# Designs tried in a protein design run: peptides against a protein of PDB entry 4KTY. Part 46

Target 1, 266 residues: chain A of PDB entry 4KTY
Amino acid sequence: YVLNDIGVIFYGEVNDIKTRSWSYGQFEDGILDTCLYVMDRAQMDLSGRGNPIKVSRVGSAMVNAKDDEGVLVGSWDNIYAYGVPPSAWTGSVDILLEYRSSENPVRYGQCWVFAGVFNTFLRCLGIPARIVTNYFSAHDNDANLQMDIFLEEDGNVNSKLTKDSVWNYHCWNEAWMTRPDLPVGFGGWQAVDSTPQENSDGMYRCGPASVQAIKHGHVCFQFDAPFVFAEVNSDLIYITAKKDGTHVVENVDATHIGKLIVTKQI

## One batch from the design tools (peptide; made by RFdiffusion4, then SolubleMPNN)

Design b1_p12_4_s1 (from b1_p12_4, 4 letters changed)
Fold by OpenDDE base, seed 1:
Structure b1_p12_4_s1 (fold): chain B 266 residues (1-266), chain A 12 residues (1-12)
Amino acid sequence: as target 1 above (266 residues)
Amino acid sequence: DLPQQYKLPFTY
C-alpha cells in the first residue's frame, strides 16, 4: 500500500462499474518535498508530523483549497473555465508540482482527484493508504445520520426543504494506523476524506474515522465518524411536509445508500 | 465516458 505508485480508481454506477488508472508517483522527484511543503503551509508543528492521526487529518484539510489555500480547488459545475477539467488529470505528480511551484491552489478536482492526490500524500509520508469508492454515497448535511427526503402532499419531492443529497459515487481514502486515542480494536483502517463536503470543527476535513468502529455502529469516536457512517449507511426517510407544518414519515428505505463499497487489494 | 460526480435526484 506504500510501494505501489500506480493505482486504479473505481467510478461510474453500481451496475456499470468503471475504472480509471491513476499515477500516484510518490517516489518521483519533488513529491516528498511538496508533501513536506503542504505540512509547512498548514503550519503543522514538527512534533505532530510523526503522528499518522495528525498527519492524515492535516492532509485531509490541506489537499482541498478551502480554508487554507490547500492543493486542489473542487468544481462540479462542468465548466472549469479557469483551469484543468478534473477528468484531464492522470496522476498526482503534475498537480503537486504545480502547487509547489505556483504556491497557489490548483484547478480543478473532484473526488477521485482529491483521493488520488491524498493517497500520494499519505504514501509519500509512509502511511499505508488506499482509495475506497462508495456507490450511492450519502451527503448528510445536517448531521442527523439520515437522508431526509421531503414530499409535498401530492407526493412530489420538494428539493428545497433539505440539503441532504446522494452522489452517484464518491471516493475517499483509508489510511492504516494505530489509534491509541480510541478503545482497543479500533485501529487499522481509518477513513479520511479530502474532498470538501462538510465542515469539521472549523474547516473542511474528514477523519481519521475508525472503519472498525463504524462497522460496529460506534459513531461517538473521533473524528467525523457520524459523517462517514452516514455516507455508507444512511436510511432514506421520506417525510410528508403538511401545510400545517407537521412532518409525517411515509417510508424508510434502508437499502438505497452504500450499495457497494469497492477498494483495490494492491 | 467521464468520471464526473453528480447528485442523484430523489424520487418516491
Scores: peptide ipSAE 0.654, ipTM 0.957, DockQ to the pose 0.903
Fold by OpenDDE base, seed 2:
Structure b1_p12_4_s1 (fold): chain B 266 residues (1-266), chain A 12 residues (1-12)
Amino acid sequence: as target 1 above (266 residues)
Amino acid sequence: DLPQQYKLPFTY
């Protein structure tokens, strides 16, 4: 989880799983220096740089460009006019070296690019890390642990009212660490995500969230456990908004989200 | 094959 500098990222559809090679390049010249530079740009105190909890949380913020002029600009509009299309990247090295030389965010990334770069960052700093792919990955927009799908009376989705969404697939990272800030048993793998999705206490970041806590429904534990829980386990709630302002639940689907979660073994 | 993400449409 630290020594392997080439990985495989799962993507595509649950019925047609695809794999993409990704070069992490954590041992390449200038990469460790760039990771240290990232923490410098974050103005991270030296005392915190040895704490994987703080490092992974800062990394989740800094690998995306939002808020702090971090490494990668996300784009999902299929235009990519002012940079490199996300699909053109083959590894983390070019991205990180470009960021270090230009001192400006690199365009463009999507989830696997964010996860790839973040994986390099974590491994460079001695944190065991892996990429996880979740198919039918929920994006809870209002932090209620549900996918609220609003329907018109004719059964069509009301796109104006429906704010929650589901990715065909989404990649994030798991980092191995102890969690002395949590009760005993919630160390080990921690979910962290650098793809900018939701604001977490003022910044686009996510985690570390205890995988064990999430598995057992302990969403009260820091950081961002409710959001990560929703990504893999939220129910779809189909709601008809009546003209009188009342809501009627038409259906609940507890099987739609998180159909498959895949990670590569070392 | 391109690895682009996209949001799935909801259907009922």
Scores: peptide ipSAE 0.670, ipTM 0.960, DockQ to the pose 0.901
Fold by OpenDDE base, seed 5:
Structure b1_p12_4_s1 (fold): chain B 266 residues (1-266), chain A 12 residues (1-12)
Amino acid sequence: as target 1 above (266 residues)
Amino acid sequence: DLPQQYKLPFTY
C-alpha cells in the first residue's frame, strides 16, 4: 500500500466492471517535493505534517482546485477545451509535475484522476493508501443520509427539487492510520476523498472518515462520516410533491445505492 | 472504453 507505484482502478458499471492501470509514481523525481509543495500551498504547519489525520484531510482539500487553487480541476460535462481530457491521464506524475511547474490547477480530472493523484500524495508521505470504487455511489447534497427524489404528481422526477444524485461509479481513497481522536476500534482504514463533491466545514474535502465507524453506523464521528455513509448506504426516498406544497412518501428503495464496493488487494 | 463517470437518472 506504500511501495506499489502502479495500480489498478475499477470503473464502469456494476454489471460490466472495467479496470484501468494507473501509475502512481510516488518515487519519481520531483514527486515528493511536489507533495511537500502542496502542503506548503495549504499553509500547513510543520507540526501537523507528521499527523496522518491532518495530512489526509489537507490532501483531500488540496488535490482538488476548489477553494485553494489545488492540484486538479474537475470536469464532468465532456467539455475539456482548456486542458487535458480526464481519460488521457495515465498516472499521477505528469499531473503533479505540471502543478508544481505552473503553480496553477491542472485541467482536467474526474474521480479516478483525483483518487490516483491523492493516492500518490498519501503514499509519498508514508501513509498506506488504496483506491476504492463504489458502484451506484450516492451524492447526498443536503446531508440527511438519504436520496430525496421528488416526483411531480404525474410521476415524473422533479429535477428542480431533486438535488441528490447517484454516480454510476465513484472512487475515493482509504488511508491507514490510527485515530486517537476517536474511540478505540475506529482506527485503521479511513475514507478520504479529494473529488470535489460537498463542502465540509468551509472547504471541498472529505474525511478521514473511519471505515469501521461507517460500517457500524457511527456517523457522528469526524470527519464527514455522514456523507461517506450516504455514498454507500443511503436509501432512495421517492416523494411526491403535491401542488398544495405537501409531500408524500411514495416509496423507499434500500437496495439501489452501493451495489458493489471494490478495491485492489495490493 | 472510457472511464468517464456520469450521474444516473432517477426513474419511478
Scores: peptide ipSAE 0.670, ipTM 0.960, DockQ to the pose 0.895
Fold by OpenDDE base, seed 4:
Structure b1_p12_4_s1 (fold): chain B 266 residues (1-266), chain A 12 residues (1-12)
Amino acid sequence: as target 1 above (266 residues)
Amino acid sequence: DLPQQYKLPFTY
């Protein structure tokens, strides 16, 4: 998980799983220095740089450009006129070296690009890390642990009444660390995500969230466990919005989200 | 078969 500099990223759809190679390049010239530079740009104190909890959380924030002029600008509108299309990247090295050279955010990324660069960052700093792909990945936008789907009285979906959404797939990272800040048993793999999805206590970042906690429904543990839980396990709630302003739950689908979670073993 | 993410439309 630290020594392998080439990986495979799963993408596509659950019924049409695809893979692409990704070069992490954590041993390439200038990459470690760039990772240190990223922490410098984050103004991370020296005392925290040896703590994988703090490092992974800072990395989660800094791999995306939001808030802090971090590494990557995301784009999902299929318009990439002012940079490189996300699909054109084949590894982390070019992105990180461009960031170090220009000292400006690099355009553009989507989840697998963020995850690839973040994986390099973690591995460079000696944190075992892997990329995880979740198919039918929920994006809970209002932190209620469910996907709200609003229906008109005629049964048609009203997409304007919620910001909740579901990705065909989403990639994030898992980082291996102890969690002395959590009860015994919740160390090990921690979910961290650098794709800018939701604000977490003032910044677009996510994690570390204990994978064991998520698997057992413990969403009370820091950091961002509710959001990660929702990504893999939220129910779809179909709600009819009546003309009188009342809401009626028409159906609940507990099987739609998190159809498949894939990660590579060492 | 580009790796682009996209949001799935909801249907009922």
Scores: peptide ipSAE 0.658, ipTM 0.957, DockQ to the pose 0.894

Design b1_p12_4_s2 (from b1_p12_4, 4 letters changed)
Fold by OpenDDE base, seed 5:
Parts: C-alpha cells; structure tokens; sequence
Structure b1_p12_4_s2 (fold): chain B 266 residues (1-266), chain A 12 residues (1-12)
C-alpha cells in the first residue's frame, strides 16, 4: 500500500470491467519535493503535516485545481484542446513534475487521474492508500442521501429540477489511518476523494470519511460521510412534479447505485 | 462522443 509504485485501476462498465496500469512513482526524483510543495501551496502548518487526517483532507483539496490552483483541472466535455486528454496519462510523475515546474494546474483529469495522483501523494507521504472504483456511482448534490429524479407529468425527466447525477463509474481513494477524532473502532480505511464533486465546508474536497462508520450507518462523523455514503448506497427517488407545484413519489429504486465496488489490494 | 467517465442518463 505504500511501497508499490505501479498499480491497476478498474474502470469501464459494470458488465464490461476494464483495467489500466498506473505508475504512481512515489519514489521518483522530484515527487516528494512536489508533494511538499503542494502542502506549501495549501499553506499547511508544519505541525499538521504529520497528521494523516489533515494531510489527506488537504490533499483531497489540492489535487484538484478548484479553489486553490491545485494540481489537476478536471474536464468531462470530451474537448481537451488546451491540454492532455485524461486517457493519455499513464502515471502520476509527469503530472506532478509539470505542476511543480509550471506552478499552474495541469490539464486534464477525470476521476482515475485524480485518484492516481492522489494515491501518489498519499503513498509518498507514508500514508497507506488504494484506489476504489464504484460502478453506478451517485453524486448527491445536497447531502440528503438520495438521488432525487424529478419527472414531468408525461414521465420525462425534468432536467431543470433534477440536480443529482450518477457516474458510469467513479474512482476515489481509501487511506489507512487512526481516527482519534472519532469514537473507537472507526479508524482504518478512510474514504478520500480529490475529484472535484462537491463543496465541503468551503472547498472542493472530500474526506477522510470512516469506511467502518459508513458501513454501520454513522454518517454524522466527519468528514463528508453523507456524501460518500450516498455514492455507494443512495436510493433513486422518482418524483413527479405536478403542474400545481405538488410532488408525488412515483417509485423508489434501492438497487441502482453502487452495483460493484472494486479495489486492488497490494 | 462521450468521455470515458460520463453521467448516466436517468429514465423512468
């Protein structure tokens, strides 16, 4: 989890699982220096740099460019004319070294690129980390733990009212650490995510969220447990928006989200 | 063309 500098990332579709190699390169020249530089750009106090809770949370913010001119610019519009297409990256080293050299965000990433770079960051700093792929991954935009799908009276989706979304797949990271800030038993693997999805207390970041807490329904524990819970376990709520302004729940689907969660244990 | 990671459409 710390020493392996090459990995496999799962992607594709739930019925057509694919794998890609990713070179983390946490021991390559300049990578540790770049990770320190990332924490410097975040203005992280020296006293916090030994705390994996703080480091992973800062990393989740800084691996994406939003808010703080962090490492990677995300793009999902299939137009990558002003950078490198996400699929062209094969590892973290070139991205991190470009960031360190240019001191500007690197274009472009999607979830596996964010997860790959974040995995390098964590491992480089001695935090055991792995990448998790979730197929049919929910994006809950208001932390209500459900996907609210609004329908017109004719049965078509109302795209104006429907703000939640589902990825075909999504990658994030799990980092191993103790959680003295949580009750006993909620240490171990913590979900952290650097793909810019939601604003968390002022920044596009996510986690660390206790995997054990989430498994036992304790979504009240910091950080961002409701969002991570929703990614893997939210119900689809189909709601008809009537012309008179009333809403009627038409159906609930508890099987759509989180059809498969895969991670390579190294 | 869709990106590799893409938003699934909802349908009912």
Amino acid sequence: as target 1 above (266 residues)
Amino acid sequence: DLPEQYVLPFSY
Scores: peptide ipSAE 0.656, ipTM 0.954, DockQ to the pose 0.569
Fold by OpenDDE base, seed 3:
Structure b1_p12_4_s2 (fold): chain B 266 residues (1-266), chain A 12 residues (1-12)
Amino acid sequence: as target 1 above (266 residues)
Amino acid sequence: DLPEQYVLPFSY
């Protein structure tokens, strides 16, 4: 996991699965220095830099530019005039070296770019890490563990009331570590995500969330387990918002989210 | 055109 500098990232759609190569380049000149610089920019205390829980959480915040002028600016509007289109990146090295040189966020990334750079960051710092792709990945906007889809009386989706969304696919990372802050058995793979999706206690960051805890339905453990759980397991709740202000649940779909979760072990 | 990663529309 730490030693492999080239990986494969799954993307596309569940009915049209695709793969791309990604060069992590964790051993390339200047990359480790850049990772240390990232932690310096985060003003991370030296005492915390040896703790994979703290490091992965800081990394999830700093790989995105939000809040702290971190590494990557996300863009999903298909207009990338002021930078590099996300699909043009082939690895982490150019991104990290540009960040180190310019000391400004690099444009642009989408989930696999964030995950690729974050994977390099984790591996540079000795944390085993891999990228996970989830097809039909939920984005729970209000932390209620479900996708609330509001319908007009005519059956059309009310886009104003419907705040939750689903990605065709989403990539995040899993980092291997012990979790002495959690009950026994919830160490191992931890979900961490640097794509700026939701605010977590004041910053756009996510994790580490115990994969084992989530698999067993334990979402009460730090960090951001409810959000990660919702990404892979939330139900779609179709709700008719009546003109009189009442809500009626029309249907529940428990099969729509997280149709396929894949990772390449390296 | 849609970006590579995009939000799926809901329908019922």
Scores: peptide ipSAE 0.656, ipTM 0.955, DockQ to the pose 0.577
Fold by OpenDDE base, seed 1:
Structure b1_p12_4_s2 (fold): chain B 266 residues (1-266), chain A 12 residues (1-12)
Amino acid sequence: as target 1 above (266 residues)
Amino acid sequence: DLPEQYVLPFSY
């Protein structure tokens, strides 16, 4: 589970699946020290560091730079001045060592970079972890478990009426742990995500969310289960915004989101 | 040009 220091990350498009190698390097010099430094920067108490629930949640916050000057700054505007383009990274080691040395966030990452660094963090601390790629991954911004697409009366999309969006693909992590805070059967793989997407109780973080609970439609359990559920199972709701302010549902597509979910078995 | 990870456009 934690021994493999080189992995494969799936990316690209659902009809043109691609793979990249990623060096996790959890046993390289200075990496464990850097992971401890990350937890120190988070002001995480020593007693919490033995709890994979707390560790994975703190890690999901600290691998991104938002809120807390964590490890990575995200950029999706195709402008990477003052840093390294996300595609230039080949592993976690250089990123983590730069963070430890500079004591400042490292630029730049996108989902697979966040997931790669987070995977190193989890494995370094003895938590079994893997990267998951979801094609047609929804970003539900208003927590209604659906992907809203607003149409003008002429049928054109109005992107100003919602912040909901769909990624061509998105990567996050699954971490293996017991969940004594949840009902029996909802331990095992937990979805955790360090890509800064939504605020979760005051910070850009996500999870741990029980994969088993989500698979069975249980989104009432901590943490962030509705958001993770929406990433893989949102219906597309096409809504005409009328001039009088009323909304009319024109169509529902229940097959578009989460076309393919891929992970390397540990 | 689009970044590697990008938001899909929609049309109806």
Scores: peptide ipSAE 0.634, ipTM 0.951, DockQ to the pose 0.561
Fold by OpenDDE base, seed 4:
Structure b1_p12_4_s2 (fold): chain B 266 residues (1-266), chain A 12 residues (1-12)
Amino acid sequence: as target 1 above (266 residues)
Amino acid sequence: DLPEQYVLPFSY
């Protein structure tokens, strides 16, 4: 297969689509060694390192710093005084080499930085991978496949009643692999995400989730299919929280989430 | 001021 060491990542908004170049640098000196080091830090058994299902799942956990002192610390507060602003990164090489040298998490990343580093990791280990950008990307925090928006009785939004949120855009990865653990037809592209969003069986990780399964509404398959499904297809549920504690559904919007999903074919 | 990736505000 052909691996490009430079890619394009889509970002911005649906009405103002932007692109940035990203240097994956999977062939640069020390990068493969660093990817192996990442798996060592994860204490991954040697027998599992040849399995793309296990490797991609471990990678989704280790590219973020949560739980395991992985590669990148996320920050979304627009204050990056103790590291490098996410927008200053232009590729994976500096991040991975810094991690290998310092043996400490690198600050800071947002979704495209996580996706860029994760793409390098996957490609270094021989897993075909690409970055996907989803505009109006939902974050379902309570695993109900809905994006809950709570309203006060006066119609104002109360953001304190839910941890559900919608990103202007979000990037994750798709990795190509067979899925012998799933029914026939659900191999191929698998969604994996290293941006720390939700806990998955004890760690901030996501996937691999069968893209084919998600496209057909099959959310019962491992791993994290409901979460990925919700990112691209959750309904917005506007709920009025009454003073008596009851909830009233005011409106449902089934068209808001996942307005545009962009990825490039190999 | 918002970061590049940010949570969208909602209104009804």
Scores: peptide ipSAE 0.630, ipTM 0.951, DockQ to the pose 0.549

Design b1_p12_4_s3 (from b1_p12_4 with S1D H4K E5Q)
Fold by OpenDDE base, seed 3:
Structure b1_p12_4_s3 (fold): chain B 266 residues (1-266), chain A 12 residues (1-12)
Amino acid sequence: as target 1 above (266 residues)
Amino acid sequence: DLPKQYKLPFSY
C-alpha cells in the first residue's frame, strides 16, 4: 500500500465495472518535494507533519482547489475548455509537477483524479493508502444522513427542493493509521476524500473517518463520519411536497445507495 | 469507455 507506484481504479457502472491503470509515481523526481510544497501552501506546522491524522485531513483539503488554491479544480459539466479533460490523465505525476511549477490549481479532475493524486500524496508521505470506489454513492447535502427526494403532486421530482444527489460512482481513499483520538478498535483504515463535496468545519475536506466506526454505525466520531456513512448507507426518502407546504413520505428505499464498494487488494 | 462521473437522476 506504500511501495506500489502503479494502481488500478474502478469506475463505470455497477453492472459493467471497468478498470484503468493509474500511475501514482510517489518515488518520481520532484513528487516528494511537491507533497511538501502542498503542506507548505496549507501552512501546516512542522510538528503536525508526522501525524497521519493531520496530514490526511490537510491532504483532503489541499488536493482540491477550493478554499485554499489547492491542487485540482473539479469539473463535471463536460466542458473542459481551459485545461485537460479529467479522463485524459493517466497518473498523478504530471498533475503534481504542474501544480508545483505553476503554483496554480490544475484543471481538471473528477473523483478518480482527486483520489489518484491524493493516493500519491499519502503514499509519498509514508501513509498506507488505497482507492475505494462506491457505486451509487450518495451526496448528502444537508447532513441528515438520508437522501431527501422531493416530489411534486404530479409525481415529478422537484429539482429545486431536492438538494441531495447520487453519483453513478465515487472514488475516495482509505488511509491506514492509528486513531489515538478515538476509542480502541477504531484505528486502521480511515476514509479520506479530496473531491470537493461538502464543507467540513470551514473547508471542502473529508476525513479521516474510521471505517470500523462507520461499519458499526458509529457516526459520532471525528472526522466527517456522518457524511461518509451517508455516502454508503443513506436511505432514499421520497417526499411529496404539498401546495400548503406540508410533506408526505411516499416511500423509503434502503437498497439504492452503496450497491458495491470495490478496492484493489495489494 | 473512459471514466466519467455524473449524478444519477431520481425518479419515482
Scores: peptide ipSAE 0.701, ipTM 0.966, DockQ to the pose 0.927
Fold by OpenDDE base, seed 4:
Structure b1_p12_4_s3 (fold): chain B 266 residues (1-266), chain A 12 residues (1-12)
Amino acid sequence: as target 1 above (266 residues)
Amino acid sequence: DLPKQYKLPFSY
C-alpha cells in the first residue's frame, strides 16, 4: 500500500462500474515536504505528528479547504470556471505542488480527487492507506442514521424537508493503524474522509472510524462512526408529511444504501 | 463517462 504510487479509483454506477488510474506520486520531489507543510498549516503540534490517529484526523480536515484554507475546494454544481474541473485531475502531485506554491486552496475536487490526495498524504507519512468506493452512498445530514425521504400526500417527493441525500458513488479512504483508544479488535482499517460532507466537532472532517466497529454495528466509538455507518447501512425511510403536520412512515427500504463497496485488496 | 459525483433523485 505505502509503496505503490499508482492506483485505481472505482466510480460510475453499481450496474456500470468504471475505473480510472490515479497517480499518488508520494515519492516525487516536493510531495513529502508539501505533506509536512499541510500539517504545519494545520498548526499540528510535533508530539501528535507520530500518531496516525491524530495525523489521519488532521489530514481529513486539511485535504479540504473548509475551515482552515486546506488543499482542495469541492464543487458539485458543474461550474468550474475559476479552476480545474475535478475530472481533469489524474493524480495528486499537481494538486499538492500547486497548493505548496500558491499557499491557497486548489480548485476543484470531488470525492475521488479528495480521496486521491488524501491517499498520497497518508502514504507519504507512512500510513498504509487505500481508497474505498461505495455505490449508493448515503449522506446523513441530521445524524439520525437513516435517510429520510419526505412525501407529499399525493406521493410526490418533497426534497425541501430534508438535507439527507444519496450519492451515486462516494470515495473515501481507509487507513491502517492500531487503536489503543478503542477496545481490542477495533484496530486495523479505519475509515477517514476528506470530502467535506459534515461538520465533526467544529470542522469538516471524518474519522478515523473503525471499520470493524462499523461492520458490527458499533457506532459509539470515536470518530464519526455514526456518519460512516449511515453511508453504508442507513435505511431509506419514506415519510408522508400530512397537512396537519403529522408524519406517517409509508415504507422502509433496508437494501438501497451501500449496494457495493469496492477497494483494492493488495 | 467522465467521473462525476451527483445526488440521486428519490421517487416513491
Scores: peptide ipSAE 0.691, ipTM 0.963, DockQ to the pose 0.920
Fold by OpenDDE base, seed 2:
Structure b1_p12_4_s3 (fold): chain B 266 residues (1-266), chain A 12 residues (1-12)
Amino acid sequence: as target 1 above (266 residues)
Amino acid sequence: DLPKQYKLPFSY
């Protein structure tokens, strides 16, 4: 989980799984220096740089450009005129070296690019890490642990009221660490995500969230456990908004989200 | 086939 400098990232559809090779390049010239530079740009205290909890949380913030002029600018609008299309990247090295050289955010990334760069960052700093792909990955917009799908009376989706959404697939990272800040048993793999999705205590970051906590429904544990839980386990709630302002639940689908979660075995 | 992440439309 640290020594392998080439990985495989899963993408595509749940019924048509695709794989992409990704060069992490954590041993390439200048990459470790760039990872240290990232922590410098984050103004991270030296005392925290040995703590994988703090490092992974800072990394989740800094691998995206939001808030802090971090490494990657995300784009999902199919317009990449001012940079490199997300699909053109083949590894982390070029991205990180460009960031270090230009000292400006690199354009552009989507989830697997964020996850690839973040994986390099974690491994460079001695944190065992892997990429996880979740198919039908929920994006809970209002932190209520469910996907609220509002319907018109004719059954069509009301896009104005419906704020929650689902990715065809989403990639994030799992990092291995102890969690002395949590009860015994919630160390090990921690979900961390550098793709800018939701604000977490003032910044676009996510995790570390204990995988064991998520697996057992302990969403009260720091950090961002509710959001990560929703990504893999939220129910779809179909709601008809009546003209009188009342809401009627038409259906609940507990099987739509998180249909498959895959990671490469190391 | 190139990777592309996108939001799935909802349908009832």
Scores: peptide ipSAE 0.702, ipTM 0.966, DockQ to the pose 0.931
Fold by OpenDDE base, seed 5:
Structure b1_p12_4_s3 (fold): chain B 266 residues (1-266), chain A 12 residues (1-12)
Amino acid sequence: as target 1 above (266 residues)
Amino acid sequence: DLPKQYKLPFSY
């Protein structure tokens, strides 16, 4: 694979696709050292640093600040008073170098910033990687592979009961590797995500999840295949919560999630 | 137009 130091990230709406240039800068001075520093902060054993499965999983945890004072703090509330707005970043280099210098999480990121930095991390360490954008990307909060939308008897959404949500778009990464820990045929592209969305066995991380496994409905394979599957293929389940506490399924929408998935090929 | 990620509201 050819590892470019500049990429394109897709964002916006499914019917109004936008693109943003992103400088990965994996060959810039100090970036490799910073990636090594990230693995040091994760207390990753040297023996694991040559394993792309372990490296990508650790990277997915460490590119976000949760749990481990990793690289980036996310912000989605439009309040960026103590840092840089996510849209102001144009590449990974400044973020990674700031992290290395300050030894504190950098503020702020959203999905494409996380994906951009994570892409740099992966590529810097010799793992072929690309950014994927999914429009109408589901966030399954309870790992049941569906979007549970609870309705009041009057038809309004019950926001208290409805925990699942959908992003207008979401960016994550795919990393190329063999998966000797999985059955034959489930190597190749693996979904990995550093945007802090859900806790995965004790930390906010995601993947590597076999794209081939997910494509064929094999959500039982490590890591986090159910979550990634739900992001792209979950049904919306509209459930009326009755006053007596009973639930009635009113409708199922299998077309809402994952309307478009785009990536720049390596 | 700057990138901004946000949650879509549900409606029925």
Scores: peptide ipSAE 0.703, ipTM 0.966, DockQ to the pose 0.923

